# Peptides against a protein of PDB entry 8PQO: the designs that were tried, part 43

Target 1, 252 residues: chain A of PDB entry 8PQO
Amino acid sequence: VLLKEYRVILPVSVDEYQVGQLYSVAEASKNETGGGEGVEVLVNEPYEKDGEKGQYTHKIYHLQSKVPTFVRMLAPEGALNIHEKAWNAYPYCRTVITNEYMKEDFLIKIETWHKPDLGTQENVHKLEPEAWKHVEAVYIDIADRSQVLSKDYKAEEDPAKFKSIKTGRGPLGPNWKQELVNQKDCPYMCAYKLVTVKFKWWGLQNKVENFIHKQERRLFTNFHRQLFCWLDKWVDLTMDDIRRMEEETKRQ

## One batch from the design tools (peptide; aimed at target 1 I108 H114 L219)

Design b1_p21_7_s3 (made by RFdiffusion4, then SolubleMPNN; from b1_p21_7, 12 letters changed)
Fold by OpenDDE base, seed 5:
Structure b1_p21_7_s3 (fold): chain B 252 residues (1-252), chain A 21 residues (1-21)
Amino acid sequence: as target 1 above (252 residues)
Amino acid sequence: SLTLEIVLGAVLTYLERHPAA
């Protein structure tokens, strides 16, 4: 098991982020070619547990149509089925990802707290002290070009170049986080994303777990760079606007 | 193994489509 807590600091409020996240997810999905995922919704219900109230979903993503034919032909039963269990209680979210073939041998858990701070809270997910000692804290700086792979880099998604017309935020210089404290009118938050990767196959555990973390770090970095650079597109939207957009996207 | 590569490929495909997970 390998745990890392990714801390993504953004010059947006927790409330803004909720809109921006949903918008950016929708936008990113539109930019992907290849049609909709074969999504099967097994459960979609409200939940209440340990004072946490939100929406619980269990979905199966059938990825047979998203892989090359030769992969599909070689894939054993369940290998291309991803189970997603999600507990959405913004500003807290939890997602558990499993593969039907791997069963208990593979798990990715992503637990996120969105806090109105600069990533200074320790053990925000309230792990046991012994467990917390084994968690690596990883700061993602969306303005740091060196954290972005060349193949992923887009100038229009570079926070160091972007300036929001609507909010005046950006561009983000090397010391933007320190400068943010002095900007009374600029909100900020941190997404604390505790990622647990479990891969039980002996001899491959470390390799696979580290590989998944590397991918998650990459994806989180790119996503939040996009989220910020798309600020002018979503900052004036309401949650109702987002819901309408999602409904319109489903009809397409 | 080929199976593991297929599974990892599927997982990565999912993760790339769900970066806000």
Scores: peptide ipSAE 0.669, ipTM 0.958, DockQ to the pose 0.789
OpenDDE base, seeds 1, 2, 3, 4: peptide ipSAE 0.662, 0.638, 0.637, 0.660; ipTM 0.957, 0.953, 0.953, 0.957

Design b1_p21_7_s4 (made by RFdiffusion4, then SolubleMPNN; from b1_p21_7, 12 letters changed)
Fold by OpenDDE base, seed 5:
Structure b1_p21_7_s4 (fold): chain B 252 residues (1-252), chain A 21 residues (1-21)
Amino acid sequence: as target 1 above (252 residues)
Amino acid sequence: DLELEIVLGAVLTYLKRHPAA
């Protein structure tokens, strides 16, 4: 098991982020090639647990249409089915990802707290001390170009070059986080993303777990750079606007 | 292991589509 807590600091409020996240997910999804995912919704219901109120979903993503034909032909039963269990109680979210073929031998858990701070809270997910001492805290700086792979870099998605016309935020210089503290009119938040990767196959545990973390870090970095650089596209949208957009997308 | 590579490919496909999971 390998745990890392990714801390993504953004010059947006927790409330703004809720809209921006949903917009950016939808926008990023449009850029992905291939047919639609076969999504099967098994459960979609409200839940309440330990004072946490939100929506619970269990979905199966059938990815047979997203892989080459030769892969589909060679895939064992269940290998291309991803189960997603999600507890959405913004500003808290938990997602558990499993695979039918791997059963209990593979798990990714992503627990996220969105806090109006600069990533300074320790153990925000309230792990036991023994577990917390094994968690690496990884700071993602969306303005740091060195954290972006050259093949992923786009100038239009560079927070160090972008300036929001609607909000005046940006560009983000090397010391943008320190400067933000002195700007009372600019909100900020941190997404604390505790990622747990479990892979039980002996001899491959560390390799696979580190590989998944590397991919997640890359995805989180690119996504949040996009989210910020798309600020002017979503900052005036409401949650109702987002819901309408999602419904329209489902009809296509 | 081909089966593992297929699973990892599927997982990565999912993760790319759910970067804010």
Scores: peptide ipSAE 0.688, ipTM 0.963, DockQ to the pose 0.757
OpenDDE base, seeds 1, 2, 3, 4: peptide ipSAE 0.686, 0.630, 0.617, 0.651; ipTM 0.963, 0.953, 0.950, 0.956

Design b1_p21_8 (made by RFdiffusion4)
Pose (drawn by RFdiffusion4):
Structure b1_p21_8 (pose): chain A 252 residues (1-252), chain P 21 residues (1-21)
Amino acid sequence: as target 1 above (252 residues)
Amino acid sequence: QDFLLDLLLNSYLHVRKYFVT
């Protein structure tokens, strides 16, 4: 099983990231016809354990209505049921993704610490020493064009070409992280996203774990580029504004 | 096995945008 820690250094505060991430998930999914239908909340309750107080949810995403009929007929029972178990105690969160048919043999776990630093902490997740020694640290720079697939590139989602009206932040150059240390004003943070991928079937552990990690790096990069370029849309929102927009979207 | 593998990978990536991490 392969573990990697993706460190996403951002020119926003930790407080700002909480609102911006929630807004961005909802906004990026605004054009998807077939969003929300098939989402099943099994469990939604508060929890508390040794300093981590938060909200636990168990949700199922039914993909039967979103794939071709032959895929629905050919799919082994439960293969189209995606389970997400989430513990949200921001600035810490854990999510575990499984497939009903694969049980626990196919698992994607993301554990994230959101910290007001420049990604300089080591083993921020407090792993056992030997296990930590086998975790690759992967840095994601949202200003670096070379980290973006050409087919994914969009000028309107490029931090190198965006300046915020409300904050004046951006555009981001290759020295933006250096100018953060030499700055006293603009906030910054790092999302330490420790990703564990397990695929135990058919001896395909290495191939699938690598494919999933490459896709997770691509998604983390594109997502946070979008998040920064949308700073004018969400930076003035509070958490109450986010909850209100959620209830609004709940009516339909 | 190939069909199921492709299905699993595509299924995951399909809902990935809804995850808060």

Design b1_p21_8_s1 (made by RFdiffusion4, then SolubleMPNN; from b1_p21_8, 7 letters changed)
Fold by OpenDDE base, seed 3:
Structure b1_p21_8_s1 (fold): chain B 252 residues (1-252), chain A 21 residues (1-21)
Amino acid sequence: as target 1 above (252 residues)
Amino acid sequence: MDFLIDLLLNSYLKIRKRVVY
């Protein structure tokens, strides 16, 4: 098991982020060629449990169309099906990812708190001390180009180049986080993403767990760069606007 | 085996890129 807490600082408020997150998810879905292919939504409903209220989704990602025929033919039953269960009770979110074939030998859990701070809270997910001491805190800087793979880089999604017309935020220079502290009128937040990865197969545990973390970090980095650079597209949207966009995206 | 795992994970991540909570 490998645990890391990714801390993503953004020059937006917690309330703004809720809109931006959902917008960015919807927009990214539209931009993906073959978007929705192989994704089955089993459940998408409101939930209320133990004082937590939000939206629950259960999706299956069918990878059969995404792998070569020979892989599909040789793959054991359930190996190409990834289950994603997500509880979005913003500002708290939880995602659990499993595989039908691997069962208890594979788990990705992503737990996120969105807080109006600069990533300074320790153990925001309230882990036991023995567990917390094994968690690596990883800061993601959305303005740091060195954290972005060349193949993922887009100039229009570069926070170091983007300036919001509507809010005046950006571009984010090398010291933007330090400067943000002195900008009383600029809201900020941190997404604390505790990622738990379990891959129990002998000889592959460390390799796969580290690989998954690398990919999750990449995903978080790219997503939040987009979220910020799309600020002018979503900052004035309401939650009702977002719901309409989500419905439109589902129909495509 | 390593290649297959990488392929599957990358395939999944490509699809999942749209959903970040």
Scores: peptide ipSAE 0.340, ipTM 0.876, DockQ to the pose 0.615
OpenDDE base, seeds 1, 2, 4, 5: peptide ipSAE 0.341, 0.339, 0.331, 0.333; ipTM 0.879, 0.879, 0.876, 0.875; seed 1 fails the geometry check

Design b1_p21_8_s2 (made by RFdiffusion4, then SolubleMPNN; from b1_p21_8, 13 letters changed)
Fold by OpenDDE base, seed 5:
Structure b1_p21_8_s2 (fold): chain B 252 residues (1-252), chain A 21 residues (1-21)
Amino acid sequence: as target 1 above (252 residues)
Amino acid sequence: KEFLIKLLLDGYNTIRPRLVV
């Protein structure tokens, strides 16, 4: 098991982030060719559990079309199906990723708290002290170009170049996080993303677990750079606007 | 096996909504 808590600081409020996240997901999904093919939504319903209220989603990702033909032909039954169970109770979210073939030998869990701070809270996910000692805290700086792969870099998605016309936020210089403390009118938050990766196949644990963390870090970095650089597109939207956009997208 | 797992995960990462909040 490999645990890391990714802390993503953003110059947005927790309330703004809710809109920005949903918008940025919808936008990113439009830009991905074939994003609708092979995704089955089994469940999409409200839930209430232990005082947590939100939306529960169970999706299956059928990856048969996303792997080479020889892999598809040799893959065991269920090996190319990924189950994603998500509990979205913003500002808390939980996602559990499993695979039909690997069963208990494979787990990715992503638990996120969105907090109106600069990533200074310890053990926001309330792990047992012994478990918390094994968590690496990883700060993602959306302005740091060195954290972005060259193949993922776009100048229009660079927070160090972007300035919001609507909010005046940005560009994010090297000291932007320290400057936020002095900017009383600029909201900020941190997304605390506890990623638990479990892979039990002997000799491959560390390789696969580290690979998954690398992929998650890459995803979080790129997504939040986009979210910030798209600020002017979503900052004036309401949650009702987002819901309407989601409904319109489902009808296409 | 490592190669196959990486291909599976890469495939997933290409289609999953970045909604992994």
Scores: peptide ipSAE 0.457, ipTM 0.924, DockQ to the pose 0.581
OpenDDE base, seeds 1, 2, 3, 4: peptide ipSAE 0.449, 0.465, 0.467, 0.456; ipTM 0.924, 0.927, 0.926, 0.926; seeds 2, 3 fail the geometry check

Design b1_p21_8_s3 (made by RFdiffusion4, then SolubleMPNN; from b1_p21_8, 13 letters changed)
Fold by OpenDDE base, seed 3:
Parts: sequence; structure tokens; C-alpha cells
Structure b1_p21_8_s3 (fold): chain B 252 residues (1-252), chain A 21 residues (1-21)
Amino acid sequence: as target 1 above (252 residues)
Amino acid sequence: KDFLIKLLLDSYFMIKNRLIV
């Protein structure tokens, strides 16, 4: 098992982020042809549990169309299906990712708290001390180009170049986080993303666990760079506007 | 097995880049 807590600091409020996150998900889905292809939504319903209220989703990613024919022919039953169960009770979210073939030998869990701070809270997910001591805290700096793969880099998604016309936020310089503390009128938050990766196949555990963490970090980095650089597109939107956009996206 | 796992995960993350929750 490999645990890392990714801390993503953003110059937005927790309330703004809720809109920006949903917008950015919808926008990213539109921008990629075949983005929804192979994704089946089994369940999408409200839930209430232990005082937590939110939206529960169960998705299956059918990867048969995304792999070569020979792989599809040789793959065991269920090997190309990934189940994603998500409980979105913003500002708390939990996602559990499993695979039918790998069963208990494969787990990705992502637990996220969104807090109005600069990533300074320790053990926000309230792990037992024995578990917490094994968690690596990883700070993601959305302005740091060195954290972005060259193939993922886009100038229009570079927080170090972007300036919001509507809010005046940005560009984010090398010391933007320190400067943010002195800017009383600029909201800030941190997304604390505890990622638990379990892969139990002998000889592959460390390799696969580290690979998954690398992919998750890449995903979080790129997403939050987009979220910030799209600020002017979503900052004035309401949750009702987002709901309409999601409905339109589902029809395409 | 290593190749299959990587391909599976790469395919998943390629799709997931569009659907972050």
C-alpha cells in the first residue's frame, strides 16, 4: 500500500472551486472527441449516510475500445472494466476505483477535503497515527512548469501566463503562494487529496503503485492548471448554470 | 502482465483526464 496526500493550493475560494471543478470537468469532456466513449453510468443518485449528503455515482470504464484487438482477445473476463464509485458531498469527496479481474488485489481510493487554508492542516482525513506516519505529503504547485510534462503543456493553460480579467488574479509568479498571504482580497483554498493505492501482485506492487501515483499527480496538476486558467469562463456561473451545462454535455 | 496493467491504467487515465471526480 502506498499513501500520498496531494495538497493543491489555489487562489480561489472553496465555494468558487465547486463551480470551477464542475465546469472544468464538463469542458474537458467536450474538448476531447470520444471522451465519454466506453464510460457507462450505472448509478447517479443522491445519498445520505452518517450525516453526509451528496451525489453517489457508479461508473464503469469499458476499455475494450481503447486497447488493441489482440489485447482485447487475450484479456481475461472483466480485466478491461474499471469500476469507479464516487461519493461527492462537497467539500468532501471520495472515489474508489476497482477492477473486476484484479478484485481485492487492486484498489485506488481518493479522498478529498477542500479547506479555506494554504495546505497547513495535518491529518485532515483523520487517519490513525500509525497510518498517518506512512503518508507522504506532496505539494502541487500549479504555477511550476517543471511539474508539467512537455506533452501536456499548453500556453493557454499556464497559470504563470494567465491573468483573469474578471477577478484580476494571476499571473502566478514563482512566489505566488507567499504573496497570496499578503493579498487580503484574494481568496485561497487547498484541496487535500489523500490517495491510497493498493496493488498486491507479487513483483509488481511497488512499480504499479508508484505508476498510479505518478498518473494521479499528473492528472491533478493538469486539471487544476486548467481550472485556474478557465477562471473567467466559470467564476460568474451559478450551480444552476453548471447543471444546464452538464445536461447539454450528456446529450452530445 | 506488466504490459497489460500499464495499458489498462493508461487507457483509464486518458479517459479520466476528462472526468475528474
Scores: peptide ipSAE 0.536, ipTM 0.931, DockQ to the pose 0.582
OpenDDE base, seeds 1, 2, 4, 5: peptide ipSAE 0.526, 0.529, 0.506, 0.535; ipTM 0.930, 0.930, 0.928, 0.929; seed 2 fails the geometry check

Design b1_p21_8_s4 (made by RFdiffusion4, then SolubleMPNN; from b1_p21_8, 10 letters changed)
Fold by OpenDDE base, seed 4:
Structure b1_p21_8_s4 (fold): chain B 252 residues (1-252), chain A 21 residues (1-21)
Amino acid sequence: as target 1 above (252 residues)
Amino acid sequence: KDFLINLLLNSYNMIRPRLVV
């Protein structure tokens, strides 16, 4: 098992982020070739548990069309099906990713708290002290180009170049986080993403767990760069506007 | 084995909504 807490600081409020996240997920899904293909939504319903209220989703990602024919022919039953269970009780979210074939030998868990701070809280997910000692804290700086793979870099998605016309936020210079403390009118937040990766296959555990963390880090970095650089597209939207956009997208 | 695992994870990341909320 490998645990890392990714801390993503953004010059947006916790309330703004809720809209921006939903918009950016929808936009990113439209831009990906084969967005929605092979995704089955089994459950999408409100839930209430232990005082937590939110939206529960269960999705299956069918990878059969995304792998070569020889892999599809040789893959055991259920090996190409990824289950994603998500509990969205914003500002808290939990996602659990499993595979039908690997069962208990494979787990990705992502638990997120969105807090109105600069990533200064320790153990925000309230782990036992012994478990917390094994968590690496990883800061993602959306302005740091060195954290972005050259193949993922786009100038239109660079927070160090982007300036919001609607809010005046950006561009984000090297010291933007320190400068933000002095800007009373600029909101800020941190997304604390505790990622638990478990892969039990002998001889491959460390390699696969580290690989998954590398992919999650890449995903979080690129997504939050997009979210910020798309600020002028979503900052004036309401949650009702987002719901309408989601309904329109489901009808296409 | 490494190739197959990488292929599965990459394939999942292509269809996964870029942010798991």
Scores: peptide ipSAE 0.256, ipTM 0.848, DockQ to the pose 0.536
OpenDDE base, seeds 1, 2, 3, 5: peptide ipSAE 0.250, 0.249, 0.256, 0.251; ipTM 0.844, 0.846, 0.847, 0.844; seed 5 fails the geometry check

## One batch from the design tools (peptide; aimed at target 1 Y17 Q21 H114 H224)

Design b1_p22_1 (made by RFdiffusion4)
Pose (drawn by RFdiffusion4):
Structure b1_p22_1 (pose): chain A 252 residues (1-252), chain P 22 residues (1-22)
Amino acid sequence: as target 1 above (252 residues)
Amino acid sequence: SQTFLLNLLLDAYFAVRLQTFT
């Protein structure tokens, strides 16, 4: 099983990231026809354990209505049921994704620490030493064009070409992280996203784990580029504003 | 059969990946 820590250094504060991430998930999914239908909340409750106080959820995403009929007929029972178990104690969160048919043999776990630093902490997740020694640290720079697939590139989601009206932040150059250390004002943070991918069937552990990690890096990059370029849309929102927009979207 | 299932599992994961992003 392969583990990688993706460090996403951002010119926002940890407080700001919480609102921005919630807004961005909802906004990026605004054009998807077929969003919200098929989402099933099994469990939604508070939890507390040794310093980590938060909210636990168990949700199922039924994909039967979103795939061709032959896929629904051919799919083994439960293969189209995606389970997400989430522990949200921001600035810490853990999510576990499984497939009902694959049980625990196909698993994607993301554990994230959101810290007010420039991604300089080592083993921020406090792994056992030997296990930590086998974790690759992968840095995601949202200003680096070379880290974006050409088919994914969008000028309107390029931090190198965006300046915030409300904050004046951006555009981001190759030295933006260096100018953060030399700066006393603009906030910054790093999301330490430790990703574990497990695929135990058919001897395809390596191939699937690698494919998933490449896709997770691509998604983390594109998502956070979008998040920064949407600063003007969400930076003035509070958490109460986010919860209100959630209840609003709940009516339908 | 296994190839079809593998592709389905990968697609299924990324079908809701954006919604589950954290």

Design b1_p22_1_s1 (made by RFdiffusion4, then SolubleMPNN; from b1_p22_1, 8 letters changed)
Fold by OpenDDE base, seed 2:
Structure b1_p22_1_s1 (fold): chain B 252 residues (1-252), chain A 22 residues (1-22)
Amino acid sequence: as target 1 above (252 residues)
Amino acid sequence: SVDFLVNLLLDAYFAVRRRILQ
């Protein structure tokens, strides 16, 4: 098991982020040809449990069409189906990713708290001390180009170049986080994303767990760079606007 | 190899997931 807490600081408020996150998800899906191909939404409904109220989604990623024929032939039953269960009770979110074949031997869990701070809270997910001491805190700086793979880099999604016309935020220089504390009119938040990865196959555990973390970090980095650089597109949108956009995306 | 197959599956999964972010 490998645990890392990714802390993503953004020059937006927690309330703004809710809109921006949903917009960016929808926009990313729209921009990709066949974005929903192989993805089945099994459940999408409100939930209430243990005082937590939000939206529950269960998606199945069918990877049969995404792998070579010989892989499909060799794969045991259920091995090419990835289940993603998500509980979105913003500002808290939880995602659990499993595989039908691997069962308890494979798990990706992503638990996120969105807080109006600069990523300074320790153990925001309230882990036991013994567990917390094994968690690596990883800060993601959306303005740091060195954290972006060359193949992922887009100038139009570079926070170091983007200037928001509507808010005046950006571009984000090397010391933007330090400067942010002196800008009373600029809101900020941190997404604390605790990622738990478990892959119980002897000889592959460390390699796969580290690989998954690398991919998750890549996703988080690129997503939040987009979220910020698309600020002018979503900052004035309401939740109703987002809902309409999501429905339009589903129809495509 | 098993390693190759696992990596291929994970690559496929994350490729799909990148298109429909959470």
Scores: peptide ipSAE 0.394, ipTM 0.896, DockQ to the pose 0.526
OpenDDE base, seeds 1, 3, 4, 5: peptide ipSAE 0.391, 0.380, 0.373, 0.383; ipTM 0.894, 0.889, 0.889, 0.891

Design b1_p22_1_s2 (made by RFdiffusion4, then SolubleMPNN; from b1_p22_1, 12 letters changed)
Fold by OpenDDE base, seed 3:
Structure b1_p22_1_s2 (fold): chain B 252 residues (1-252), chain A 22 residues (1-22)
Amino acid sequence: as target 1 above (252 residues)
Amino acid sequence: DKDFLIELLLNAYFSVKLRILQ
C-alpha cells in the first residue's frame, strides 16, 4: 500500500472551483471524438448516507478497444474493465477504482477535501496517527513547467503565461504562492487529494503502485493547469449553466 | 503474462483519463 496526499494550491475560491471543475470535465469530454472512448456511465444519482449528501456516479471504462486483438481474446472476463465509483459531496469527494479480475488485489482510492487555505492543514482526512505518519505530502505547483511532461505541455494551458481578463489573475510567476498571501482581493484554495494505492500481485507491488501515483500526479497537474487557464470561460457560469453543458455533452 | 496485461490495462486507463481529465 502506498499513500500520498497531493496538495494543489489554486488562486480561486472553493465556490469558484466547484464550477470550474465541472466545466473543465465537461469541456474535456466534448473534445473527445468517437463518443465516450469506451466510458459507460452506469449510475448517476443523488445519494444520502451518514449525513453526507451528494451525487453518486458509477462509470465503467471498457478498455477492449485500447489493447491488441489477441489480448482481448485471451483476457479473462472483466479484466479489461475498470470500475470508477465516485461520491461527490462537494467540498468533499471520494473515488474508488477497482477491477473485477484483480478483485481485492487492486485498489485506487482518491479522497479530496477542498479547503480555503494554502495547503497548511495536516491530516485533513483525519487518518489514525499510525497511518498518517506513512503519508507523503506532495505539493503540486501548477505554474512549475518542470512538473509537466513535454508531451503534455500546451502554451495555452500554461499558468505562467495566462492572464485572466475577467478576474485579473495571473500570470503565475515563480513566487506566485508567496505573493498570493499579500493579495487581499485574490481568493485561494487547496485541494487535498489523499491517494491510496494497493496492488498485491507478487513482485509488482512497488512498481505498479509507484506507476499509478505517477499517473495520478500527472493527471492532477494537467487538469488543474487547464482549469486555471480556462478561468475566463467558466468563472461567470452558474451551476445551471454547467448542467446544460453536461446535458449537451451527453448527446455526443 | 500478468505483467503484460496489467501494463496494457493501466496504460489504456490512464490514456483515457488524461484525455478526459479527471
Scores: peptide ipSAE 0.658, ipTM 0.950, DockQ to the pose 0.445
OpenDDE base, seeds 1, 2, 4, 5: peptide ipSAE 0.645, 0.648, 0.652, 0.655; ipTM 0.947, 0.948, 0.948, 0.948

Design b1_p22_1_s3 (made by RFdiffusion4, then SolubleMPNN; from b1_p22_1, 11 letters changed)
Fold by OpenDDE base, seed 1:
Structure b1_p22_1_s3 (fold): chain B 252 residues (1-252), chain A 22 residues (1-22)
Amino acid sequence: as target 1 above (252 residues)
Amino acid sequence: DKDFLIELLLNAYFSVRLRMLR
């Protein structure tokens, strides 16, 4: 088991982030129209559990078309399906990722708290002390180009170059986080993303667990860079606007 | 080969997520 808490600081409020997150996901999905991604939504419904109210989603990633034919033909039943169950009760979200074939030998859990701070809180997910001491805190700086793979870099999604016309935020210089403390009029938040990766196949645990963390970090970095650079596209949207976009995306 | 299978599976999975950014 490998645990890391990724802390993503953004110059947006917790309330703004909710809109931006949903917009960015919806917009990215619109760019992948025509199907072929193999993502099926089995369940999308409200839930209430232990005082937590939110939206529950169950998605299946059908990856058969994403692997060579010979692999598809030889793969065990269910091996190429990834299940994603998510409980979205913003500002808290939990996602559990499993595989039908690997069962208990494979788990990715992503738990996120969105807090109006600069990533200074310890153990926001309230782990037991013994578990918390094994968690590495990893800060993602969306303005740091060195954290972005060259193949992922886009100038139009570079926070160090972007200037929001609507809000005046950006560009984010090398010391933007330190400067943010003194900018009374600029909201800020941190997404605390606790990622738990479990893979139990002998001899492959460390390799697979580290690989998954590397990919999750890459995903978080790219997503939040895009989210910030799209600020002017979503900052004036309402949740109703977002819901319309989501429905439109479902129809495509 | 389980090693090969898991590699292909995870690569495929994250390729989809990276495109969808979710």
Scores: peptide ipSAE 0.707, ipTM 0.961, DockQ to the pose 0.433
OpenDDE base, seeds 2, 3, 4, 5: peptide ipSAE 0.693, 0.702, 0.679, 0.704; ipTM 0.958, 0.960, 0.956, 0.960

Design b1_p22_1_s4 (made by RFdiffusion4, then SolubleMPNN; from b1_p22_1, 11 letters changed)
Fold by OpenDDE base, seed 5:
Structure b1_p22_1_s4 (fold): chain B 252 residues (1-252), chain A 22 residues (1-22)
Amino acid sequence: as target 1 above (252 residues)
Amino acid sequence: DKDFLIELLLNSYFAVRLEILR
């Protein structure tokens, strides 16, 4: 088991982020049936559990078309399907990723708290001390070009170049986080993303667990760079606007 | 055998997620 807590600091408020996150997800899936190529939204409904109220989603990633034909023909049943179950009770969210074939030998869990701070809280997910001491805290800097792969880089999604016309935020210089506290009119937050990866196949555990963390970090980095650079597109939207956008996406 | 399968599976899975973000 490998645990890391990714802390993503953004020059937006917790309330703004809720809109921005939903907008960015909806925009990304706008032209895709079921949420993306090979992605099926099986369940999307409200839930209530242990006093927690939110939206539950169950997505299936059908990866048959993404692998060679011989693999598709020979793979065990269920091996090429990834299940993503998410409980979104903003400002808290939990996602559990599983595979039918690997069963208990494979787990990715992503638990996120969104807090109005600069990523300074320790053990925000309230782990036991013995578990928390094994968690690596990893700070993601959305303005740091060196954290972005060249193939992922887009100039229009570079926080170091972007200037928000509507809010005046950006561009984010090398010391933007330190300067943020001195900017009275600029809100900030941190997304604390605790990622738990478990892979139990002998000889491959460390390799696979590290690979998954590397990819999750890549995803988080790209997503939040995009979210910030799209600020002018979503900052004036209401939750009702977002709901309409999501409904439109479902109809396509 | 198993290592090849898991590699293809994970690469494909994360490729799809990255495409969704693009």
Scores: peptide ipSAE 0.628, ipTM 0.939, DockQ to the pose 0.337
OpenDDE base, seeds 1, 2, 3, 4: peptide ipSAE 0.620, 0.616, 0.621, 0.609; ipTM 0.938, 0.937, 0.938, 0.935

